Peptides against a protein of PDB entry 3V4L. Designs and how they scored, part 51

Target 1, 386 residues: chain A of PDB entry 3V4L
Amino acid sequence: GQPLAKDKVALLIGNMSYWEHPKLKAPLVDVYELTNLLRQLDFKVVSLLDLTEYEMCNAVDEFLLLLDKGVYGLLYYAGHGYENFGNSFMVPVDAPNPYRSENCLCVQNILKLMQEKETGLNVFLLDMCRKRNDYDDTIPILDALKVTANIVFGYATCQGAEAFEIQHSGLANGIFMKFLKDRLLEDKKITVLLDEVAEDMGKCHLTKGRQALEIRSSLSEKRALTDPVQGAPCSAEALVRNLQWAKAHELPESMCLKFQCGVHIQLGFAAEFSNVMIIYTSIVHKPPEIIMCDAYVTDFPLDLDIDPKHANKGTPEETGSYLVSKDLPKHCLYTRLSSLQKLKEHLIFTVCLSYQYSGLEDTVEEKQEVNVGKPLIAKLDMHRGL

## One batch from the design tools (peptide; aimed at target 1 D127 C129 Q167 L206)

Design b2_p19_7_s2 (made by RFdiffusion4, then SolubleMPNN; from b2_p19_7, 11 letters changed)
Fold by OpenDDE base, seed 2:
Structure b2_p19_7_s2 (fold): chain B 386 residues (1-386), chain A 19 residues (1-19)
Amino acid sequence: as target 1 above (386 residues)
Amino acid sequence: DELEEIEKLIKEGKIVPMS
């Protein structure tokens, strides 16, 4: 019979906005597109952008809580990285320059922890460089991995080579994701699928001699990303996992705010990623005596580091949201909250209505405080150790 | 063609290593 997954869980991390390293762009698109594809494959996807070391550790810990016997685990990482002594290191956005293994997450340590969960399949897709870091000669003493015949690594590049993104003025995939996305939905053994992706990359004149996919696998069984999830949650642990994932992906409900002047505002929320939410405001009713009227969001929690200059934009794209803009209502003001993992408290903010009456020169303001609780990933309290 | 666009980007030096 076709193998069954007890469940399917993916953690996708895209690091772009490095503090001490060159900024990347491809991880935005790559994480987004991969999220959508894995959702079509019935994966529970946690998608996170721009994580610090601490936030990456917590994201991995929360991911490991979603893993259990016979669960398929997929970790995708796009960002800066290196490989020393066959160990892959993912570089957090707050990593110093130069970074060391102590500032980075070792993928093989994550694999060890996944093996302790008795997972049905472990897939690592690493869209990062595999060049040696000459600033860190630390040989990590990894504990002996269990012999499990269920591990697959897809490395975007060969050992000691660089992975590349294409920094266009527009949105573009990284080289790896460009080829991966075309095949990811195929009902094939994951190693066969990745081998076909490797062939496609090898046929491309652009990637030939620059970047080649490397596959490392112990996978003895015919397991595919298309393998169906076992229907009913058969265990209390599976129910808890489903509830935890659902909790981490719950958007605030849209609100209709009514101001004393008779203006009605619709406040809406959209998820771009598990840690990225767009707030949008629209004027749904305006009395005719009000000639101008704008609804701004302000007074966000300091933990979110929201620059007012990037809030309340006339387009999603002006906030840095290029991916979900088609699904958003038009004619709103848009604010992108890109760091929901940092939220320690409830998301409380002010909706400020600025308006002008016909025949009055002065603008009038009305304010309403809005509490939307903990949106999306903020419900997991990824900061419980600070 | 997406390949021609990427080729143009490569020629423009807009490939960044993810190192």
Scores: peptide ipSAE 0.232, ipTM 0.713, DockQ to the pose 0.711
OpenDDE base, seeds 1, 3, 4, 5: peptide ipSAE 0.228, 0.203, 0.202, 0.022; ipTM 0.716, 0.694, 0.696, 0.317; seed 5 fails the geometry check

Design b2_p19_7_s3 (made by RFdiffusion4, then SolubleMPNN; from b2_p19_7, 8 letters changed)
Fold by OpenDDE base, seed 5:
Structure b2_p19_7_s3 (fold): chain B 386 residues (1-386), chain A 19 residues (1-19)
Amino acid sequence: as target 1 above (386 residues)
Amino acid sequence: SELEEIEKLLEEGKVVPMS
């Protein structure tokens, strides 16, 4: 019969905004497009941008809590990285220059922990460089991996080689994701799918000798990303997993705020990623005696590092939100919260209404505090150990 | 095609290593 997944869970990490390393661009688009494709494949997807070492560790721990016997686990990473002695290291955005193994996450350690969960399939898609880091001579003493025969690595490049992104004036994929996305929905054994991606990448004459996909697998069964999920969650563990995933993806409900002056504001929320939310405000009712009226969001929690100069923009694109802008309502003010993983408390903020009456020169302000609880990834309390 | 676009961008040197 066709193999069944008990469930399907993916963690996607895209690191771009490095503190001490060159900034990347492709991980934004790559994580977003891969998220949408994996959702079509019935994956529970956690998508995270720009994680520190501590935040990456917590994201991996939360991902491992979603894994169980017969669950398909997929880890995607796009960012800086290196490979020493066959161990792959993902570089967090706060990593020093030069970075070392103590500043990075070892993929083979994550694989060990996934094998302890008795997963049905382990897929790693690593869109990072595989050059040796000569500043790190540490030989990680990894415990011997279990022989589970359910492991697939898709490396964007060969051992000792670089992976590349295309940096132009627009949004573009990394080279690996550009070929991967075209085949990802195919009902094929995952190794066969990746072999076809490798062949497609190999048709590009300019990537030859620079970047080539490497497939490393011990997959004894015909497993595909298209394999159906087992029916309704009948186990307590499946219910817990579904509840845990649902918590990480719960948006605040849209609100209608009513001010004393008779102005009504619609407040809405959209997810760009599991740690990135757009807040939008619109004037839905204005009394005729009010000639000018603007609604601003302000007084965000300090942990979010929200610069007021980047808040309350007339377009999503002015906030740095290029991907979800088509799905957002028009004629709003937009604010992008890009670091929801940092939120320790409830998301409490102020909606400030500034308005002017006909025949009065002075502006009047009214304020309402809004508590939306913990949105998206903030429900996982990734900081409970600090 | 998407391939021709990659090829053109690679020829323009607009490719950055993810090292």
Scores: peptide ipSAE 0.231, ipTM 0.763, DockQ to the pose 0.651
OpenDDE base, seeds 1, 2, 3, 4: peptide ipSAE 0.207, 0.216, 0.209, 0.205; ipTM 0.697, 0.728, 0.754, 0.724

Design b2_p19_7_s4 (made by RFdiffusion4, then SolubleMPNN; from b2_p19_7, 8 letters changed)
Fold by OpenDDE base, seed 2:
Structure b2_p19_7_s4 (fold): chain B 386 residues (1-386), chain A 19 residues (1-19)
Amino acid sequence: as target 1 above (386 residues)
Amino acid sequence: KELEEIDELIEKGEIVPMS
């Protein structure tokens, strides 16, 4: 019979906005496209952008809580990285220059923890460089891995080589994701699928001699990302996992705010990623005596580090949201909250209505405080260790 | 479009290493 997954869980991390390292662009598109593909494959996907070391550790811990016996676990990482002594290190956005293993997450440590969960399949897709970090000669003493025969690594590049992204004037994938996305939905053994991706990369004149997919696998069984999830949650743990994932993906409900002047505003929310939400405001009713009227969001929690210069934009793209803009209502003001993992408290903010009456020169303001609770990933309290 | 060689794209800053 076809193998069954007890469940399917993916953690996708895309780091771009490095503090001390060159900024990347491809991880944005790559995490987004991979999220959509894995959702079509019935994966529970947590998608996170721009994580610090601490936030990455917590994301991995929360991911490991979603893993159990016979669960398929997939970790995708796109960002800066290195490989020392066969150990892959993911570089957080707050990593110093030069970074060391103490500032980074070791993928093989995550694998060890996944093996302790008795997972049905462990897939690592690592879209990062595999050059040696000459600033870190630390040989990590990894504990002996269990022989689980269910591990697959897809490395975007060969050992000691670089992975590349395409930074054209538009949104582009990394080279790995460009080929991976075309095959990811195929009902094939994951190692066969990745081998076909490797062949496609090898045929590309761009990648030839610069970047080649490396597959490392112990996978003894015919397991595919298309393998169906076992229907009913058979355990209390599976129910808890489903509830926890659902909780981490719950958007605030759209609100209709009514101001004393008779203006009505619709306040809406959209998820771009598990830690990235767009707030949009629209004027749905305006009295005719009000000639100009704008609804701004302000007074965000300081933890979110929202620059007012990037808030309340006339387009999603002006906020840095290029991916979900097609699904958003038009003619709004848009604000992108890109760091929901940092939210310690409820998301409380002010909706400020600025308006002008016909025949009055002065603008009038009305304000309403809005409490939307903890949106998306903020419900997991990723900061519980600070 | 002839895909420019990676080296030309790297030199143009159109391809960046994820190092």
Scores: peptide ipSAE 0.270, ipTM 0.744, DockQ to the pose 0.660
OpenDDE base, seeds 1, 3, 4, 5: peptide ipSAE 0.269, 0.252, 0.245, 0.255; ipTM 0.736, 0.728, 0.718, 0.718

Design b2_p19_8 (made by RFdiffusion4)
Pose (drawn by RFdiffusion4):
Structure b2_p19_8 (pose): chain A 386 residues (1-386), chain P 19 residues (1-19)
Amino acid sequence: as target 1 above (386 residues)
Amino acid sequence: RKPLVVNTTEELEEELAKA
């Protein structure tokens, strides 16, 4: 009568800043939006931006670790894609020009690994182009799929076609997400809902005859993204899964820093994506003997490769964050730490204080080191092992 | 994905002509 989910887990990857290929813009916004919608449907969501080939492989491994028998698994990719010989490929940021299947992730490979885990539902939302990579000589000769009647595909475009994004100077949106976001929360069967999305997508003027949604499904059960999760977890296996999930969305505690000069610096942290964290520095207290002072953040782990233009900015928008000044506490210095999947080490940076005493010209520098551990996805140790 | 640039009326007309 009623189909049930043991758990609902999602992996969302949005690639924008390609090294050898045109950079995209809408992936950040689309990924942010799909996480919020999927969380309302009670999904364990992993949100990641600008992953290399190696990094993309690890995200799939962490996602597979969160899937067991009866778990609804969902994969959303927004970035560069190509389709050769019946296989769909997601292109990582580190991809060379020209690129091959070896440089890319085959969705079919990910699907087989999910079937090995006995998942109740396999939903794939591929928001990418589907043309031939004429340079690809290799044909993977993949093994046949087990007939499981739970595979669902939401291709943003058809084979040999292109998926489009509107790059309006402001926000920038993807076409598939413009029509998906208004319908995702419906209690319809996943295949029916995706077809209703395909109708509204045909009413699109910007993309008519260039992009159409393609649905491929084996699903023989009235399963939906709104189906309920098996109430009390109470199983030991169910508990290990909730810990593994909480292990990736841990944020450092908002600490207060005391300086030898009697100045207080409030240090705040904000989550944007599992891969993205925002630090803010507020000067909470200073003694009367000091009037002039500015707090600035430096000495980040070189693995993160933090550009100076994204750090110590008056507002969060100036760092490139999707989060806005109404979401983040007012008046601090905001700094954006994207690329946490690059952190093998522990997070150590210096909160540097440049200040001046009453009646003196000289400028005094007081540097204090801060170790915030492994925030968010860095805690998963994706680089662990030999 | 491919980009659609629609910052101006001219750009919008060009993109609609492609559709």

Design b2_p19_8_s1 (made by RFdiffusion4, then SolubleMPNN; from b2_p19_8, 12 letters changed)
Fold by OpenDDE base, seed 1:
Structure b2_p19_8_s1 (fold): chain B 386 residues (1-386), chain A 19 residues (1-19)
Amino acid sequence: as target 1 above (386 residues)
Amino acid sequence: MTPLIIDTEEQRKAVLAEA
């Protein structure tokens, strides 16, 4: 019979905004497009951008809590990385220069922990460089992996090589994701699918002789990303997993704010990623005596590191939101909250209405405080592990 | 990942052919 997954869960991490390393662009697009594809495949997807070491550890821990017997686990990483002695290291955005293994996440350690969950399939898609880090002489003593015959690594590049992105065309995929996305929905054994991606990437003249997909697999069964999820969650663990995933994707409800002047503001929320939310404000009612009015959001929690210069933009694109802009209402002011994983408290902020009456020279302000609780990934309270 | 440096006309043509 066709293999069944007990459930399907994916963690996607895209690191771009490095503090001490070259900034990347492709991880934004790659994580977004892969999220949409994996959702079409009935994966529960957590998508995270620009994580520190601590935040990456917590994201992995939360991902591991979603894993159980017969669950399909997929980890995708796009960012800086290296490989020493056959161990793959994902580089957090706060990693020092030079970075070492103690500043990075070892993929083989994550694999060990995934094997303890008795997963049905473990897929690692590593869109990072595999060059040796000569500043790291650490030989990790890895515990012996169990023989689970359910492991697949798709490396965007071969050992000692780089994984590339194209920065010149604006928003573009990394080379690996460019070819992966075209095949990801195919009902094929995951190793066969990746082999076809390798052949397609091998035809790319840009990366010929510089990047080649490598597949490392112990997968003994015909398992595909298209494998159906086993029916209604009947276990307590499956219910907990569904609830945990739902919490990480729950947006605040849209609000209608009424000001004393009679202006009504619609406050809306959109998810770009599990840790990235767009707030948008629109004027839905204006008294005729008010000639001009704008609704600004301000007074965000300091943990979110919101620069007011990037808030309240006339377009989503001016906030750095290029991907979800088509799905957003038009004629709003937009604010992008890109670090929801840092939120320790409820998201409380101020909506400030600035307006002018006909025949008055001065602007009037009214303010309302809004509490939207913990949005998206902030509900997982990734900080509680300390 | 690493930014692909496009230094050659051949690379420029390849980028334009894939866009």
Scores: peptide ipSAE 0.364, ipTM 0.835, DockQ to the pose 0.405
OpenDDE base, seeds 2, 3, 4, 5: peptide ipSAE 0.355, 0.362, 0.344, 0.356; ipTM 0.836, 0.833, 0.827, 0.831

Design b2_p19_8_s2 (made by RFdiffusion4, then SolubleMPNN; from b2_p19_8, 9 letters changed)
Fold by OpenDDE base, seed 1:
Structure b2_p19_8_s2 (fold): chain B 386 residues (1-386), chain A 19 residues (1-19)
Amino acid sequence: as target 1 above (386 residues)
Amino acid sequence: MEPIVIDTEEQLAEALAKA
């Protein structure tokens, strides 16, 4: 019969805003495009940008909680990385220069933990450089992996090589994602799909002799990313997994705020990623005696590190949100919260209405505090342990 | 990752059409 997945869960991490390393651009678009494709494949997707070591560890731990017997697990990483002695290391944004294994996440350690969950399929898509790190002489003594015959690695590049991004008009895609996205929805064994992606990438003149996809697999069964999820959740664990995923993707409800002057503001929320949310404000009603009014958001939790200079923009693009701007309402003020994983408390902020009456030169301000609870990934308390 | 800068859509299209 066709293989069935008990469930399908993906963790996508894109690191670009490194502190001590060259900044990347491709991970933004690559994580976004892959998220949308995996959602069409009925994956429960957690998508995270710009994680510290601690935040990456917690994201992996939360991902592992969603894994169980017969679940398909997919880990995608785009960022800096290295490979020493056949072990792949993902570099967090806070990694020192030079970084070492102690500052990085070992993919083979994650694989070990996934094997303990008795998963139906383990897919790793690693869009990172695979050069040796000569500053890390640590030979990780990894525990022996179990023989599960359900592992697939897609490395964006061959051993000892670099992964590249294509930059055009200020946007960038990883070369791996560029070819992967065209085939990802095909009903093929995942290794066959990746072989076809490797052939497509091998024809590209940009990558020829610079980057080649490497596939490493123990997959003995004909499993595909298109494999249907087993019907209604029959187990308590499946219900919990569905609830946990839903909790991590719950946006605040849109609010209508009413001010004493009679101005009504619509406050709305949109997810760009599991840890990135756009807040937008619009004036939905204005009394005729008010000639000008603007609705600003301010007084955010300090943990979010929101620069007021980047808040309350006239376009999503001015906030650095290029991907979801088409799906946002027009004629708002936009604020991008890019680090929701850092939120320890409820998201409480102030909506400030600044307005002017006809015939009065003085600007009047009214303020309302808004509590939206813990949005998106902030519900997973990824900071449990500091 | 290392950047491959493609300055024009034509360069991108040429790079991809040869793929």
Scores: peptide ipSAE 0.195, ipTM 0.771, DockQ to the pose 0.419
OpenDDE base, seeds 2, 3, 4, 5: peptide ipSAE 0.043, 0.027, 0.016, 0.000; ipTM 0.660, 0.348, 0.515, 0.184

Design b2_p19_8_s3 (made by RFdiffusion4, then SolubleMPNN; from b2_p19_8, 9 letters changed)
Fold by OpenDDE base, seed 5:
Structure b2_p19_8_s3 (fold): chain B 386 residues (1-386), chain A 19 residues (1-19)
Amino acid sequence: as target 1 above (386 residues)
Amino acid sequence: MTPLRIDTEEELEKVLALA
């Protein structure tokens, strides 16, 4: 019979905005496109941009809680990385220069923890460099991995090589994701699919002799990303997993705010990633005696580190939101919250209406506080250990 | 990842057309 997944869960991490290292661009597009493809494959996807070491550890821990017997787990990482002695290290955005193993997440440690879950399939897609870090002399004493089947590694590059992104004017994929995305929906054994991606990448003249896909596999069964999810959650564990995923993807409901002057504001929310939300405001009703009015969002929680100069933009693109702008309402003011993983409390903010009456020179302000609870990834309380 | 500099639009088009 066709193999069934008990469930399908993916964690996608894209690190770009490094503090002490060169900034990247491709992880934004790569995580977004891969998220949309994996959703078409019935994956429960958590997508996270620009994580610190602590935030990456918590994201991995929460992902591991979603894994169980017969579940398909996929971990994708796009960012800086290195490989020492066959151990792959993902570099957080707050990593020092030079970084060491103590500042980074070891993929083989994550694999060990995934093996304990008796998963039906484990897929690692590592879009990072695999050069040795000569500043890290640490030989990780990795405990012996259990002899488990159903593991697949897709390394964007071979050992000792670099993984590349195309830096041109605009948004572009990394080289690995460029070829992966075209095949990811194919009903093929995952190792066959990745081998075809390797052949396609091998035709690319830019990366020929610089980057080559490496596949490691212990996959003894015919498993595909297209394998259907087992029907309605019959187990308590499946219900808990579905509830946990639903919490991480719950947007605030759209609100209609009414001010004393008779102005009505529509407040809406859109997810770009699991940790990135766009707030948008529009004036839906204005009394004729009010000649001018604007609605601003302000007074955000300090944990979000929101610069007011980057809030309340006339376009999504001015906030740095290029991918979801087509799906947003037009003629709003837009604010991008890019660090929802930092939110410890409820998202409380102020909607400030500034307006002018016909025949009065002075502007009037009205304010309403809005509490939207914990949006998206903020519901997982990734900070409860501090 | 490492930035791959593409110095020309023609090289970019070739890379985009090879997909």
Scores: peptide ipSAE 0.259, ipTM 0.802, DockQ to the pose 0.408
OpenDDE base, seeds 1, 2, 3, 4: peptide ipSAE 0.250, 0.200, 0.009, 0.196; ipTM 0.789, 0.763, 0.517, 0.767

Design b2_p19_8_s4 (made by RFdiffusion4, then SolubleMPNN; from b2_p19_8, 11 letters changed)
Fold by OpenDDE base, seed 5:
Structure b2_p19_8_s4 (fold): chain B 386 residues (1-386), chain A 19 residues (1-19)
Amino acid sequence: as target 1 above (386 residues)
Amino acid sequence: MTPLYIDTEEQLAAVLAQA
C-alpha cells in the first residue's frame, strides 16, 4: 500500500543577521518559499529567522515535542555552518568569531533525539557550508545512532565545499533552494527527488566545480514528502500535537479601535514567519471636522528591541517585509516585529492617534492600550529557562 | 552559505535562464 504519515512536521531555520559573521540574504526567501511548499504538502511548519544559540535549542526542543511514532520530521537550515569529522554544525546568529562546537548545534545530536521519537521519516536539508572549522579540534563523541532505515540528508554541498547564495538585485535564493523548490512537490521517493535536484544543480555553470548536492540516506522504504497524512487525529497525542502547532500559528484577531474624537482605526496582523509578524493600522473613519490624523503603534515590550525609527512605515518594504507585502492591505502604517521568540509576556502596545481639528492649530493625542496575548511562536514560551 | 556575486551579463543570463 502507499505509505502513510501519522503527521508531518517541519522546522525551518534561516540565519542571516549574524553579529560577528558575514550577513546573508538567501535564508529569508528560502525559508519563506520552502514554508509555502511544505504547507501544500500538509506539513505543520514552524519557520524561524535569526535565532541565537539558546533560541535554536528551544526551537529544536519544541519541534521534538511535535514528533511521535510514524510522524514525518523535516529539519531545514539555511545559514553559516561547518562540518568536522562528519558532524554538521549549524551556526547561531550570536556565535562568536571564531565559533566552536560548543557555540553551535550538532545536527547528528538532533537526529538521535528524532530517532528516540520513532519517527516514520527523518529529512535534513542543510543549506550551509561543509568546510572544516580549523579553530575547532574537538571530536564530538556522538552516541551511537539506532538503525531506523528512515534517514535522508540533503546537503546543499559536498564535504569540504561551500554552499552559495545569489546576491543580485531581485535574486536572493540559495543555489540549493533554487533547484529544490522546482521539484519539491513531485510524488517521488525523497532520495530520487534529491537525485534529480542534484542533476539540475550540476547544470548550473556558476557553481560547477564549487558546489555539488550530496545525498546521504539509509531510507529502505519508498517514502515521499507527498505521502498522505493518516486520517482524523483520533489519538490524544495527535490532538496535543495539533494544539501545540496551532498555538505557534495563531494570529491576533483584527480589531476596530474607536477613539473619543470619532476616529475609527483598523488594527490588523499578518505572519511573515512563525517569529515575524507585521502589524498594520489604517484609518477607516474620520469625522469631517478632523483635517489630519495619524495612528502610530508604540510602547512595545522591551524584549522585542523595537527601534521606533523602523516602526510605522508607509510601506511594508520600508520595514524589510518584501515577501508578504502583496498580501497586505494598502495605505496603512506598517510595523515589523522580527523577534517574537524573545517575548516573555503578552504583547501589549499603545495605539496613539494624533489629530488636528479644523480651525485649531494644536495637535490632540488620544491613546489606547492593546493586549493581543502571545502571538505566533511567543505562545511556546521559548524563554522559560532564563 | 557564501555570497555569490554576479559580475557579468553572461552570469546573469545563465541565472535567469535557470529560474
Scores: peptide ipSAE 0.344, ipTM 0.849, DockQ to the pose 0.414
OpenDDE base, seeds 1, 2, 3, 4: peptide ipSAE 0.328, 0.326, 0.324, 0.255; ipTM 0.833, 0.838, 0.832, 0.789

## One batch from the design tools (peptide; aimed at target 1 A78)

Design b2_p20_1 (made by RFdiffusion4)
Pose (drawn by RFdiffusion4):
Structure b2_p20_1 (pose): chain A 386 residues (1-386), chain P 20 residues (1-20)
Amino acid sequence: as target 1 above (386 residues)
Amino acid sequence: SVEAKFYEGTEEEIAHLDTL
C-alpha cells in the first residue's frame, strides 16, 4: 500500500571553474537550491562544488558508504557532460582539453555500485550536455546491470543535445532547475513528477527545440521522493549511518580570541556547502590604551589555495558566497573557504591583529594561530589510506 | 530539434540506450 524508505540520501555535485573549458555559473545556485528542497524531503544531503576527477571519485565513495538495503539514493550533477556509445560522462574541473572517458566519471559505473548496496530507489538527475566527445576513442565495455526496477533518470536534455543555463548578471540559473524547483516537493511518483516537469519545461521559450527533459525509468513501484523514512532508527546499522552523515556537517564552534594587548576577537563560522565554509572576524572588545586596530586572517593551508581577493572582505557577497548579509551576522570581516575536500592536514591559520597605541605612530602586529580541526567534509578523510 | 522523451524498460535497455 504505502512504499517506505529505510533512509533518503543525496549526493549533489556542481562544477563551474573548469581549468581547460568554459567556466559555468548556475551550478552553484542550482546545487544550493536542490539541497534545501531535498532537506525539506528529509534527505541526508552532500553538497559539493568544483571537484577534480580524484575528488569526484571520493564523493561517490562517501555517498555509497551512506547507502544500504532500502535506502533511496539520489545523484544530481550540474556541470559539463558528454554521452558516448550509450554512456553518460560527468566532466571534472581538472579535465584536459581534449578529454576522454578516462578523465571523466561514468554514471553507469556509479549505478552498478548503488545496486550492489541493495538500495530501494536510484534517482539520477543529470543537468549536463549530452553530445559526442569525438576525441573519445575508448569504449568502456561495462558489465550488464542487474534488473532491479528502481532506476530513474532525469536527463536535463536528450542524447546529442545541450542543457542550458541563463547567465543573467546577478544570480544565474539553470533551465532544468527553473522547472524542477517548483515541482520537486509534490507527493507524486518520481517518474510521474518528472514527466509533469517535462511538460512545464516545454512551455520554456528560451530553450524550445534546443533542450528537452528525457526520462528513462525501470521503476515498477509507486516510489516517491516524499515517501517516509522507517521511523525509529533503533538498529545498530542505522546508527552507524547517522554518525557517518553527522561526521561531514560539523562546523567549528564560534570562539572568542583574547590577545596579549587586551583585545577580544570573535571568530564565527558559517556553512554554505559541505565543501564551502565562511569565517568572520568581529572586534568585540579593545582596551582604552588602543583606538586603532584591524583583525585580518592569513596563513591558510596551501592545499586550500585561498586567493587573497576572496578573504577579509567587508561583506559575504564580496567573497563569492551565495549566502547574503541578512543570513550572516552584520559588521565583521568575511572570508570564504571553498575547496575543503583539498584539506588533508588540520585547519590552521593565523588571526593577525594590526593595531596602534594612543599618541604613537608605530604600528604593532600581534599574530595568534587558530586550529579549527577538520571542518565539514574535511572530517570524512577522503584522502585516508595508502 | 528535440522534444521531451520518455522511456521504460529494463536497467540495461535504458541505462545504455543509444539512439544516435

